# Designs tried in a protein design run: peptides against a protein of PDB entry 8YVU. Part 102

Target 1, 39 residues: chain A of PDB entry 8YVU
Amino acid sequence: PQLCYILDAILFLYGIVLTLLYCRLKIQVRKAAITSYEK
Target 2, 160 residues: chain B of PDB entry 8YVU
Amino acid sequence: TWLTVLKKEQEFLGVTQILTAMICLCFGTVVCSVLDISHIEGDIFSSFKAGYPFWGAIFFSISGMLSIISERRNATYLVRGSLGANTASSIAGGTGITILIINLKKSLAYIHIHSCQKFFETKCFMASFSTEIVVMMLFLTILGLGSAVSLTICGAGEEL

## One batch from the design tools (peptide; made by RFdiffusion4, then SolubleMPNN)

Design b2_p17_6_s1 (from b2_p17_6, 12 letters changed)
Fold by OpenDDE base, seed 2:
Structure b2_p17_6_s1 (fold): chain B 39 residues (1-39), chain C 160 residues (1-160), chain D 39 residues (1-39), chain A 17 residues (1-17)
Amino acid sequence: as target 1 above (39 residues)
Amino acid sequence: as target 2 above (160 residues)
Amino acid sequence: as target 1 above (39 residues)
Amino acid sequence: ELEKLLKLADELLNLVL
């Protein structure tokens, strides 16, 4: 049971980090799309 | 450039692979130090008896290191070497998953047969603990396999 | 203990899905960057 | 090797953050 909670914590942290990276990447895609549309 | 982004991703994947390998090795070492697997009756720890945490960790570590070295030195021979190592690590990961699934089935069968209603029974506790560790190792192995496959695809793309 | 295992499964699945989405988004960013460079 | 790993971890952290 304790190992399960440790795994949950690791997976939760991983999920948060991936979500932040995804958000940053999405913002970059939007900026690139806007720059391409203005050309 | 696309190449610099790919390189940064390769480094990240390589680090992830090494980290996964180190975690697997640590878990294997801790389990071997805390539990005398030789004295445990049954096949509950079959994956550990097979030495998977050890050889799997070695393969993933080598693959990750080769990927990092290949990226840093930008040498064509290292790229091929990294591709080969990542392919080997992917095969090792697949084999590890198979072993872990078999171990998990045995552990679950053991829990079911002994009607582990009393969590405080030593045998049931050990079976539950084994199941938890095997599940953790399975997740780590899947993550390692994913990283190795990703690196293999990236390396194959560079060779084309 | 059973709830912990269920949470592990959900978090693991979430992690896989996010990884796939991240890969897709990265491919899109790459395509956008290539298209911007060719213009 | 540990220092190299630590530097790599820092670079990754700087890339992510």
Scores: peptide ipSAE 0.452, ipTM 0.813, DockQ to the pose 0.068
Fold by OpenDDE base, seed 1:
Structure b2_p17_6_s1 (fold): chain B 39 residues (1-39), chain C 160 residues (1-160), chain D 39 residues (1-39), chain A 17 residues (1-17)
Amino acid sequence: as target 1 above (39 residues)
Amino acid sequence: as target 2 above (160 residues)
Amino acid sequence: as target 1 above (39 residues)
Amino acid sequence: ELEKLLKLADELLNLVL
């Protein structure tokens, strides 16, 4: 049972980090799309 | 085009928030249906006694719905309303996290005091179950808070 | 203990989905960068 | 309402996929 809780914490942290990275990447894609439209 | 992409993101975040709220409500209702919290001695279910699963889920649901409606109607008043609701939901989420952490600490302390080495004792089983549910609710609340904060930032960016 | 395993499964699935989305987004950024370089 | 939520979830899933 203790191992399960540790795994939950790791997976939760991983999910948060991935969400942040996804948001950053999405912002980058948007910026790239805007710059391509202005050219 | 960028506005359309932002709107799609807001809708996604709103749906995620509503889903999180619904899951929290489901957990709250299941716990209340299975356990008579009123007869359980101690503060193990303090978050449930405070009604957090209910009011928290309502706030998150309203915030998510308002975000979706604001995105669809593109009305300035709805954007402001969504921003306000998301801000309120973010505050509610933060408060909920605090309550859940306090409940978790109390539950862990209870388990420690009663030396719950024997899982078969009813009290220890209830304390462990409560701890698990509180942890799940904490994770869901953090996810909901993340979505609400994201929506708040998006809404604030539109007003700017 | 069973709830912990259910949470692990949900978090694991979420992590996989986010990873796939991140990979797709990364590919899109790469394609956008290539198209901008060819113009 | 649940069906609407399900439809919205499906639309979001289709948007993401």
Scores: peptide ipSAE 0.452, ipTM 0.813, DockQ to the pose 0.066
Fold by OpenDDE base, seed 4:
Structure b2_p17_6_s1 (fold): chain B 39 residues (1-39), chain C 160 residues (1-160), chain D 39 residues (1-39), chain A 17 residues (1-17)
Amino acid sequence: as target 1 above (39 residues)
Amino acid sequence: as target 2 above (160 residues)
Amino acid sequence: as target 1 above (39 residues)
Amino acid sequence: ELEKLLKLADELLNLVL
């Protein structure tokens, strides 16, 4: 049971980090698309 | 192509939000069916007493549905509606997180005070169960809030 | 404890989905960068 | 509406997979 809670915490943290990274990557894709359109 | 990608992402976020809402609703209904929360002494189930799983689930479901509809129709008026709904859902999610954190603190305090070594004692079982449910609800609420905020940002970007 | 395992399963699935999406997005960013370099 | 959501989920799953 304690291991389960630890796993939950790790997976939750991983989910948050991935969400942030995904957001950053999305912003980068948008910036790249804008830059390509201005050319 | 980028618009289509963004559109697909909005749909995904909307579906995730609806799923989160449904899970929250399911948890709320299960807890209400198994436990007589109204007769439980203390604030261990304060989030449930406040009805958060229900109204929160409704708000997230509406926000998710509106986001999906807005994305599908690609109409400016729907974008505004979705943005409004997502903003409301974000506020609701933030409020829900606050309530859940308070509930979690109270639940943990209850467990600590009663020194629940015996899992089979009804009070200790209830406190442990409450803590588990509150943690789950907290995670789901954070996920829902994340989706709602993401959709809000996407909607705001479309209006600009 | 059983509920904890259910949560772990959900979070794990979510993590996998996000990872796949992140990988796809990363590939798109790379393709966009290559296309911008060729121009 | 639930069926539509399920279809959307399936489409998303098919898109991701």
Scores: peptide ipSAE 0.489, ipTM 0.825, DockQ to the pose 0.071; fails the geometry check
Fold by OpenDDE base, seed 3:
Structure b2_p17_6_s1 (fold): chain B 39 residues (1-39), chain C 160 residues (1-160), chain D 39 residues (1-39), chain A 17 residues (1-17)
Amino acid sequence: as target 1 above (39 residues)
Amino acid sequence: as target 2 above (160 residues)
Amino acid sequence: as target 1 above (39 residues)
Amino acid sequence: ELEKLLKLADELLNLVL
């Protein structure tokens, strides 16, 4: 049971980090699309 | 193209928020149906006594629905309404997290004080069950808050 | 304990889905960067 | 409305997959 709670904490942290990385990557895609449209 | 991608993400976030709200409501109704919270001694179910699963679920559901409607109709008035609803849902989520943390601390304190080595004691079982439910509700509330904040940022970006 | 395992399953599935989405987005960014370099 | 939401979720899933 204690291992389950530790796993939950790790998976939760991983989910937050991936969400932040996804947001950053999406912003980069947007910037790349804007720069391609100005060209 | 950028606006269409943002719209698709807003719709996904809105659906996620509604789903989170429905899950919270289901948990609230199940707990209220299985456990007579009024007869439970102590503050282990303080978040449920405060009705958080119900009003929190309603706020998240309204916010998600408004976000979906705003995306579909693309009307300026609906965008402002969605932004307001998402802001209200974010405040409600923050309040809910605070209540759940307080409940979790009380539940953990109860488990430590009563030295719940015997899981089969009714009081220890109820405290452990409450702790598990509160943790699940806390995770769902954090997910809902994340969705509401993301929708708020997207809505604010459309107004600029 | 059973609820903890259910939460672990949901978080694990969420993590896998986000990882796949991140990989797809990363591939799209790379393709967009390559197409911008060929103009 | 729920069916429409489910259809939208399926379309989003198909777009993501």
Scores: peptide ipSAE 0.452, ipTM 0.811, DockQ to the pose 0.073

Design b2_p17_6_s2 (from b2_p17_6, 11 letters changed)
Fold by OpenDDE base, seed 2:
Structure b2_p17_6_s2 (fold): chain B 39 residues (1-39), chain C 160 residues (1-160), chain D 39 residues (1-39), chain A 17 residues (1-17)
Amino acid sequence: as target 1 above (39 residues)
Amino acid sequence: as target 2 above (160 residues)
Amino acid sequence: as target 1 above (39 residues)
Amino acid sequence: SLEEAERLVDRLLELVL
């Protein structure tokens, strides 16, 4: 049971990191799309 | 195309495969160092007794390294070697999943037979610990297999 | 303990989905960058 | 080389961070 909670913590941290990276990429896509439209 | 996507992420997949392999190796080493599996009653650690964390980690590490090297050097011989290694790693991953599932079933059966309601009993604690480790290893093996298969598809696409 | 295992499964699935979405988004960023360069 | 692999990991980390 204790190891299960440790795994949960690791997976949760991984999920948060991936979510932040996804948000950053999404912002980059939006910026690239805007730059393409202004040309 | 999906092949183009996978090719662009080949290095990432290779790194992920190496990381997965290293984690599996670390868990295997920790379990072997902390627990004397030879004195454990039953087949709770059958996957560890079979040495899966070790040879599986080696296969995944080699496959991941070859994939990264193949992508970086862009040599035809390395591409073919990487494809072979990734295929072997995919087979190893599938075998590992099978072993882990069998181990999981045995561990669960052990818990059921001993009516492990008291987690503080040494035998029940060990069975529960084994089950947790096996589940973790199973997830890592699935991730490694996914990476190896993806790299294999990329390598096959480059040869066509 | 049972709830912990369920949480592990959910977090694992979430991690896989986010990884796939991240890959797709990265491709979109690259496509947008190429389109911007061709203009 | 192992050193090249480490550099790749570092570059990936820089891209991620």
Scores: peptide ipSAE 0.412, ipTM 0.792, DockQ to the pose 0.074
Fold by OpenDDE base, seed 1:
Structure b2_p17_6_s2 (fold): chain B 39 residues (1-39), chain C 160 residues (1-160), chain D 39 residues (1-39), chain A 17 residues (1-17)
Amino acid sequence: as target 1 above (39 residues)
Amino acid sequence: as target 2 above (160 residues)
Amino acid sequence: as target 1 above (39 residues)
Amino acid sequence: SLEEAERLVDRLLELVL
C-alpha cells in the first residue's frame, strides 16, 4: 500500500513537470512561428 | 508572453476546472451514499463533514464557467467577474488543501495507533478507505487550484 | 489499495499522453527551426 | 456547452496529434 502511494506521488510530480515542459515548448513554437512570420 | 499563452488556454483551463469540480462532486456523493459519516467516530472524514466536496466543487464550477464565458464574450466586466471568481476559487482550493492535509494526518495517525496490519478489521478498513479518498480529493483539489491560479494570473494580466 | 492502483493507472495514462504530445511538439519545433534556417 | 468543450478538446487533440 505504501509503495502505491509513493508511485502516485512520483507520477503526479512527473505530470506537473511534463506540463511545465510542454508549456515551455509551446512558447518556443510560438516564438519560432512569430520569427518566421517576420522574415 | 506567458499571459498570452494562458489567455489562449483559458477555455481549456476552465473546462479542466469544471471537470475537476464534477469529479469532486461525484466522489462526495459516492462517499455520502456508501458511508454514514455521522456515525463514524473521530475526524477521519472531517473534510466531508465540513461539506468541502460540495462547496468546493460549486466554487470551482462557477469559476470555470465564468472563465469560459469571459473568454467567449471578451467583455471587460466579465473579465473582472471571472477574476473575482477565480480568486475566490483559489482561496477555496487553498482552504480545501489545508482541511484535507489535516484529515490525512488524522487518518494516518489513526492507522498508526491501531497498528492496522489486518485489513479486514472494520475500523482499519474505514481508516484506509478514508485515507484513499482524502488523497484522491487532495490531488483533485491541487489540480483545481492550479487551474484557478492560472486563470487568475491570466485575468490579472488582462487588467494590466 | 484498489483506489490507489486505479489512480496509478490514470496518472500513468496521463503521463503517456503528455509524453506523446511533448514528443510531437518537439518535432514541430525542430521542423520550424529547420524551415527558419533555410529562409 | 459540453458539446463545445468536447469540440474544443477535439480540435486541440487534432492540433497536437
Scores: peptide ipSAE 0.412, ipTM 0.789, DockQ to the pose 0.085
Fold by OpenDDE base, seed 3:
Structure b2_p17_6_s2 (fold): chain B 39 residues (1-39), chain C 160 residues (1-160), chain D 39 residues (1-39), chain A 17 residues (1-17)
Amino acid sequence: as target 1 above (39 residues)
Amino acid sequence: as target 2 above (160 residues)
Amino acid sequence: as target 1 above (39 residues)
Amino acid sequence: SLEEAERLVDRLLELVL
């Protein structure tokens, strides 16, 4: 039972980190596409 | 184009926000239907008594709908309206998180005071159930706030 | 306790979906970078 | 519409899979 709450906290933190990384990667893809259009 | 990718993201975030709002409404309705909150002693369901699942869900639904409409019509007035709605939804989400944290603290304090070793006691069961529901609502509210903030940033970027 | 397990399942599914999306986006960034180097 | 939201989810699933 206590393990369930610990797992929730770990999964929640993992979800936040992945969301931030996904946003950063998406911004990088956007920058790469803009640079490709300017060339 | 960048605009097309941004638009797809806005639609996805708007749909996520509406879905989060619907889940919050469903939880609020289920809790109100199964539990008579008015007869529960204490502040274990203070977030429900404050009506947060209802008004919070309404704010998130309006914000999500406006974001989707703004993306579809691509009109300047709709972009501004969506930005305003997303900002209001973000404020509502922050307020909701605060209410849920207060409710969670009260619920945890109740469990500690009554030394809930026997899970089958009605009061301990209700406090535990309240804590679980509040935690779920807190996660949903954080997800909704994240989507609203993301939509606000996207909308602000379109105005610049 | 049952709600905790349901939340764990939802968060786990969300984490898997985000991981797959992140991997796809990373592959797209790599392909875009290779295409930019060939031009 | 709900149908458009479902189509969007399907397109997202196709993009992921």
Scores: peptide ipSAE 0.431, ipTM 0.794, DockQ to the pose 0.085; fails the geometry check
Fold by OpenDDE base, seed 4:
Formats: sequence, structure tokens, C-alpha cells
Structure b2_p17_6_s2 (fold): chain B 39 residues (1-39), chain C 160 residues (1-160), chain D 39 residues (1-39), chain A 17 residues (1-17)
Amino acid sequence: as target 1 above (39 residues)
Amino acid sequence: as target 2 above (160 residues)
Amino acid sequence: as target 1 above (39 residues)
Amino acid sequence: SLEEAERLVDRLLELVL
């Protein structure tokens, strides 16, 4: 049971990090799309 | 192309593969240090008795290292070497997944047969611990196999 | 303990889905960058 | 080299973070 909770914590942290990275990448895509539209 | 994207991510995939291998090795070492697997019923820790955490970690580490080296040097001979290593790693990963699934089934069957209501009992604790570790190892093996297959496809695309 | 394993499975699936979405988004950023460079 | 690999990992980490 303790190992399961440790795994949950690791996976949760991983999910948060990936979510932040995804958000950053999404912002980059939006910026790139805006720049391509202005050209 | 999708192959071009995979080629650009080869180093990342290689690092991920090495990391996965290291984690697998660490888990294997921890399990061997905490538990006397030799005295446990062979069905629950079959993956550990087969030495999967060790040889699997070695194969994934070699595959990842070769992939990184191949990408950095961009030499044809290294591409072939990386392709061979990644193929071997993919086969090892597939075998590992099979072993882990079998182990998981046996562990779950053990838990069901013994009606483990008391987790503090030695047998139930061991079965639960085995199940948890096997699940973790299975996830890591799937990640490693995914990286190895991706690297294999990328290497095969470079040879064609 | 059973709830912990269910949470692990959900978090693992979430991690895989986010990784795939991140890869797709990264491909889109690269395509947008190439298109902007050709213009 | 191992040092180049470490630098690459650091650059990747900087890119990710």
C-alpha cells in the first residue's frame, strides 16, 4: 500500500509537469499560428 | 514526415530508455535487497527470478546509449548498430512484458486464493508488494518498449 | 489499496494521452515553423 | 563523450523547464 501511494505521487507529479509543458507548447503553437497569419 | 520527427527525438527517446532502464535496475535491486525471492513461492516473483530487471535494464540501457551515440555521430555504421540494439531491446521488452503479465496474473491469483484481508500478514503483504512492483515494472517496460520501437522504426527508415 | 491502484491506472493513462498530445502539438509547431520560414 | 551527453541532457532540461 505504501508503494502504491508513492507511485501515485510520482505519476501525479509527472502529470502536472506534462500538463505545464503541454500548456507551454500550446501557447507556442498559438503564437506561431498568429505569426503565420500576419504574414 | 513522421519518421523525420522520430529522428529528431532519437536522443530524447534514448535518454528516456536509459532512465527507464535505471529505474528498472533500481527496483530490481531494492526488491532483491528487501525480499529473499529465492524462498518465496516461484509464481509470485517469476519476473524477478528470471532476472528481468537486470537483463532488461541492460538491454534498454545499451539501446538508449547506442541511439544517442548514433544520432550524435550521424554515421551509417552507428545507425546499423543502433538499429540492431534497438531491435534487440524491443524483443527484450516484449519478452519482459509477457513475463510481467504472467507474474501479475499469478500474483493476483495468489491474493484471491488466500483471501488477503489482513495486509499486515507476511504472505498477504508479500503478495501485495509483488503486485505493486510488477505493475510498476510493467509500466516501465511498456515505456521502454515504446521508446525502443520508436528508435527501431527511425533506424529502419534511415537504412531504407 | 484498491483505490490506489485505480488511481495509478488513471494517472498512467493520463500520462500516455498527454504524451501523445504533446507529440502531436510539437509536430504542429514544427510544421508552422517550416511554413513561416518558407514565406 | 559523457560530458556532451550531460550537456545535451541539461539543454533538454532547460528546454523542458
Scores: peptide ipSAE 0.404, ipTM 0.788, DockQ to the pose 0.078

Design b2_p17_6_s3 (from b2_p17_6, 11 letters changed)
Fold by OpenDDE base, seed 1:
Order: structure tokens, then C-alpha cells, then sequence
Structure b2_p17_6_s3 (fold): chain B 39 residues (1-39), chain C 160 residues (1-160), chain D 39 residues (1-39), chain A 17 residues (1-17)
């Protein structure tokens, strides 16, 4: 049971990090699209 | 800008908040239906006794709905309403986290005091079950708070 | 303990989905960057 | 309104997927 809770914490942290990275990547894609439209 | 990104994700954040609220409500309803919390001695289910899954779910649902409506209608009065609702939801989420942490500490203390090596003892089983449910509710509340705070920042940026 | 395992399964699935989405988005960004470089 | 929310979730899922 303790191992399960540790795994939950790791997976939760991983989910948060991935969400932040996804948001950053999405922002980069949007910036690239805007720059492409202005050319 | 970060604000323009948050604005585009406002509907997504609102949906996430509503979903989180619905899950919290479902868990609260299931726990209340299966367990007679009134007959359970101790503060193991203090968050449920306080009705947090219900009022928290209502606050998060209202906040999410207002955020979605505000984004769709793009009206100034709706933006203010959404900001108010998101602020209220953020406060509710923070309060909920506090209650859940207190409940979790009490549940863990109970498990430690009674040396719950025997999982089959009714009291130890209930304390363990409570701990698991409280942890789940804590994760959902953190997700809801994150959504509400993000929406609050977005709304505050639109007023500036 | 059973609820912990259910949570682990959900978080694991979420992590896989996010990883796949992140990979797809990263590939799209790379394709967009290559197309912008060829103009 | 619930149906619209479900449609929005479905559209978001389609956009994500």
C-alpha cells in the first residue's frame, strides 16, 4: 500500500509536468503560426 | 501573451473544473450512500461531515459554467461575474484543501495509534478507506483549485 | 489499497495520453518549422 | 446546457486526439 501511494505521487507530479510542457509547446505553436501569418 | 493563451484555454479550464466538480460530487454521494458517517466515531470523515464534496462541487460547477458562458458571450458583465465566481471557487478550494489535510492527519494518526497491522479490523478498515477517499478528494480539489486560479488570473488580466 | 490501484491506473492512462499528445504536437511544430524554412 | 457542455468536451477531445 505504501508503494501505491508513492506511485500516485510520482504519476501526479508527472501529469503536472507534462501539462506544463504541453501548455508551453502549445504557446510555441501559436507564436509560430502568428509569425507565419504576418509573413 | 500569457493572457491570450489563458483566454483561449478558458473553456477547457472551465470544462475541467466542471468535470472535477462532478467527480467530487459523485464520490461524495457514493461515500454518503455506502457509509453512515453519522455513526462513525471520530473525525476520520470530517470533510464529509462538513459537506465539502457537495458545496465544493457546487462552487466549482458554478465557476466553470460562468467561465464557459463568459467566454462564449464575451460580455463585460459576464467577465466580472466569472471573475467573482472563480475567486469564490479558489477560496472554497483552499478551504477544502485545509479541511482535507486536517482529515488526512487525523486518519493517519488513528492508524498509527491503533497499530493497524490487522487490516480486517473494522476500525482500521474504515480509517484506511477514509484515508484513500480523502487523498482522492485532495487530488481533485488541487486540480479544481488550479483551474479556478488560472481562470481568476485570466479574468483579472482582462479587467486590466 | 484497491482505490490506490484504480487511481494509479487512471493516472497512468492520463500520462500515456498526454505523452502521445505531446509527441504529436512536437512533430507538428517540427513540420511547421521545416515548412517555414523552405519558404 | 449540459448537452452543449458535452459537445464542447467532445470537440475538445477531437481536437486533442
Amino acid sequence: as target 1 above (39 residues)
Amino acid sequence: as target 2 above (160 residues)
Amino acid sequence: as target 1 above (39 residues)
Amino acid sequence: MYEELLELVDRLLELVL
Scores: peptide ipSAE 0.424, ipTM 0.779, DockQ to the pose 0.074
Fold by OpenDDE base, seed 5:
Structure b2_p17_6_s3 (fold): chain B 39 residues (1-39), chain C 160 residues (1-160), chain D 39 residues (1-39), chain A 17 residues (1-17)
Amino acid sequence: as target 1 above (39 residues)
Amino acid sequence: as target 2 above (160 residues)
Amino acid sequence: as target 1 above (39 residues)
Amino acid sequence: MYEELLELVDRLLELVL
């Protein structure tokens, strides 16, 4: 049971980090798309 | 393209909110059906006694539905309504997190005081079960808050 | 204990989905960067 | 509304997958 809670904490942290990274990448893709449209 | 991507994000976030709300409601209903919370002495189920799974689920469901409707109809009044609902859901989520943290602290304190070495004692089992449910509800509330805040930022960006 | 395993399964699935989305976005960013360099 | 939600989930799943 303790291992399960530790795994939950790790997976939750991983999910938050991936969400933040996904948001950053999405912003970068959007910036790249805007720059490509202005050319 | 940006608006289309934001719209797709809004739908995804709205669905995430509705799903989170439904899971919270299901857990609340299951706990209320299996456990007579009114008969349980102590503050182990304080979040359930406060009705958080119910009102939290309603707020997140309304916020998610309004976000989806706002995206589909693309009307200015719906965008404002969605922004308002997401803001309200964000406040509700923050309040819910606070209640759940307090409940978690009380449950952990109860486990520590009773030195629950015997997992089969009814009180220790109930405290452990409460702790597990509160942790799940806390995770769901954080996910709901994250989606509501994201939708609020997207909605604010559309008004600007 | 069963609830912990259910949460682990949900978080694991979420992590996989986010990882796939992140990989797709990363490929899109790379394609956009290559297209911008050829111009 | 439930069917529309299911369709939305299916579209999201198709978008992800």
Scores: peptide ipSAE 0.433, ipTM 0.792, DockQ to the pose 0.070
Fold by OpenDDE base, seed 3:
Structure b2_p17_6_s3 (fold): chain B 39 residues (1-39), chain C 160 residues (1-160), chain D 39 residues (1-39), chain A 17 residues (1-17)
Amino acid sequence: as target 1 above (39 residues)
Amino acid sequence: as target 2 above (160 residues)
Amino acid sequence: as target 1 above (39 residues)
Amino acid sequence: MYEELLELVDRLLELVL
């Protein structure tokens, strides 16, 4: 049961990190799209 | 710029693969040190008896290291070697998942048959512990497989 | 304890989905960059 | 090699955070 809570914590942290990375990548895609539209 | 981004991601995936391998090795070592698996009746620790944490960790470590080295040296022969190693690691990961699923099924069946209501019974405790460890190992193996497959796809894309 | 395992399953699924979405987004960024370079 | 790996992990963490 304690291992389950540890796994939850790891997966939660992983999910947060992936969400942040996804947001950053989405911002990069938006910047690239804007740059291509201005060209 | 895109090649640099791809390289950076390959390096990240390689590091993730190495870390996954190290964690698997650590779990294997801890379980072997704390529990005498050879004296445990049944197939509750079948994945450990098969030595999966050890050989799997070796494969993933080699694959990750080769991927990082290939990225750093930018040598064509290393790229091919990394692709081969990643492919081998992907196969090893798939085999590992299969072994872990079989172990998990056996552990769950054991818990069901013995109606483990008393957690403090040694056999039930061991079965529960094995189930928890196997689940953790399964997650790590899936992560490792994901990294190896991603690296394989990236390497194949560079050869085309 | 059962709720913990359910949470693990949900977080795991979420992690897989985010990883796939991240990969797709990355491929899109790559395609956009290649298109901008060929222009 | 381990130190370089640790530095890489640190840089990656800095990039993510």
Scores: peptide ipSAE 0.434, ipTM 0.789, DockQ to the pose 0.077; fails the geometry check
Fold by OpenDDE base, seed 2:
Structure b2_p17_6_s3 (fold): chain B 39 residues (1-39), chain C 160 residues (1-160), chain D 39 residues (1-39), chain A 17 residues (1-17)
Amino acid sequence: as target 1 above (39 residues)
Amino acid sequence: as target 2 above (160 residues)
Amino acid sequence: as target 1 above (39 residues)
Amino acid sequence: MYEELLELVDRLLELVL
């Protein structure tokens, strides 16, 4: 049971980091799309 | 194309494979140091008795190293060697998953048979611990297999 | 303890889905960058 | 080889962060 909680903590941290990276990447895609439309 | 993306991430996949192998070795060594598996009655640790964490980790480590070396040196002979190693690692990963699933079924069956209401019974604790470790090893093996298969597809695409 | 294992499964699935989505988004960003350079 | 692997991990970490 203690190992399960450790795994949960690692997976939770991984999920948060991936979510932040995904959000940053999505913002970059949107900026690139806007710049391509103005050209 | 998907192949172009896999080629660019080949080094990353190789590193991931090595990391997975190292984690598997660490878990194997920890389990062997903490638990005398030879004195544990039953098939709860069948995957460990089979030595899967050790040989599986070796296969994944070799495959990952060969993949990284092949990408860095960009030599045709290394590409073929990496493809062979990744294929072997993919087969080993599939076999490992099968062994781990069998172990998990045995561990779960043991927990159900003994009606482990008292968590502090040594046998129930060991079965629960085994189940947790087997699940972790299963996830790591799936990740390793995914990386090895991806590297195999990438290598096969370079040979055509 | 059972809740911990369920949480692990959910977090694991979430991690896989996010990884796939991140890969797709990264490919889209790369394609957009290539199309902007040819222009 | 270990140093190169560590450098690669560091570059990957820099690429991710």
Scores: peptide ipSAE 0.413, ipTM 0.774, DockQ to the pose 0.071

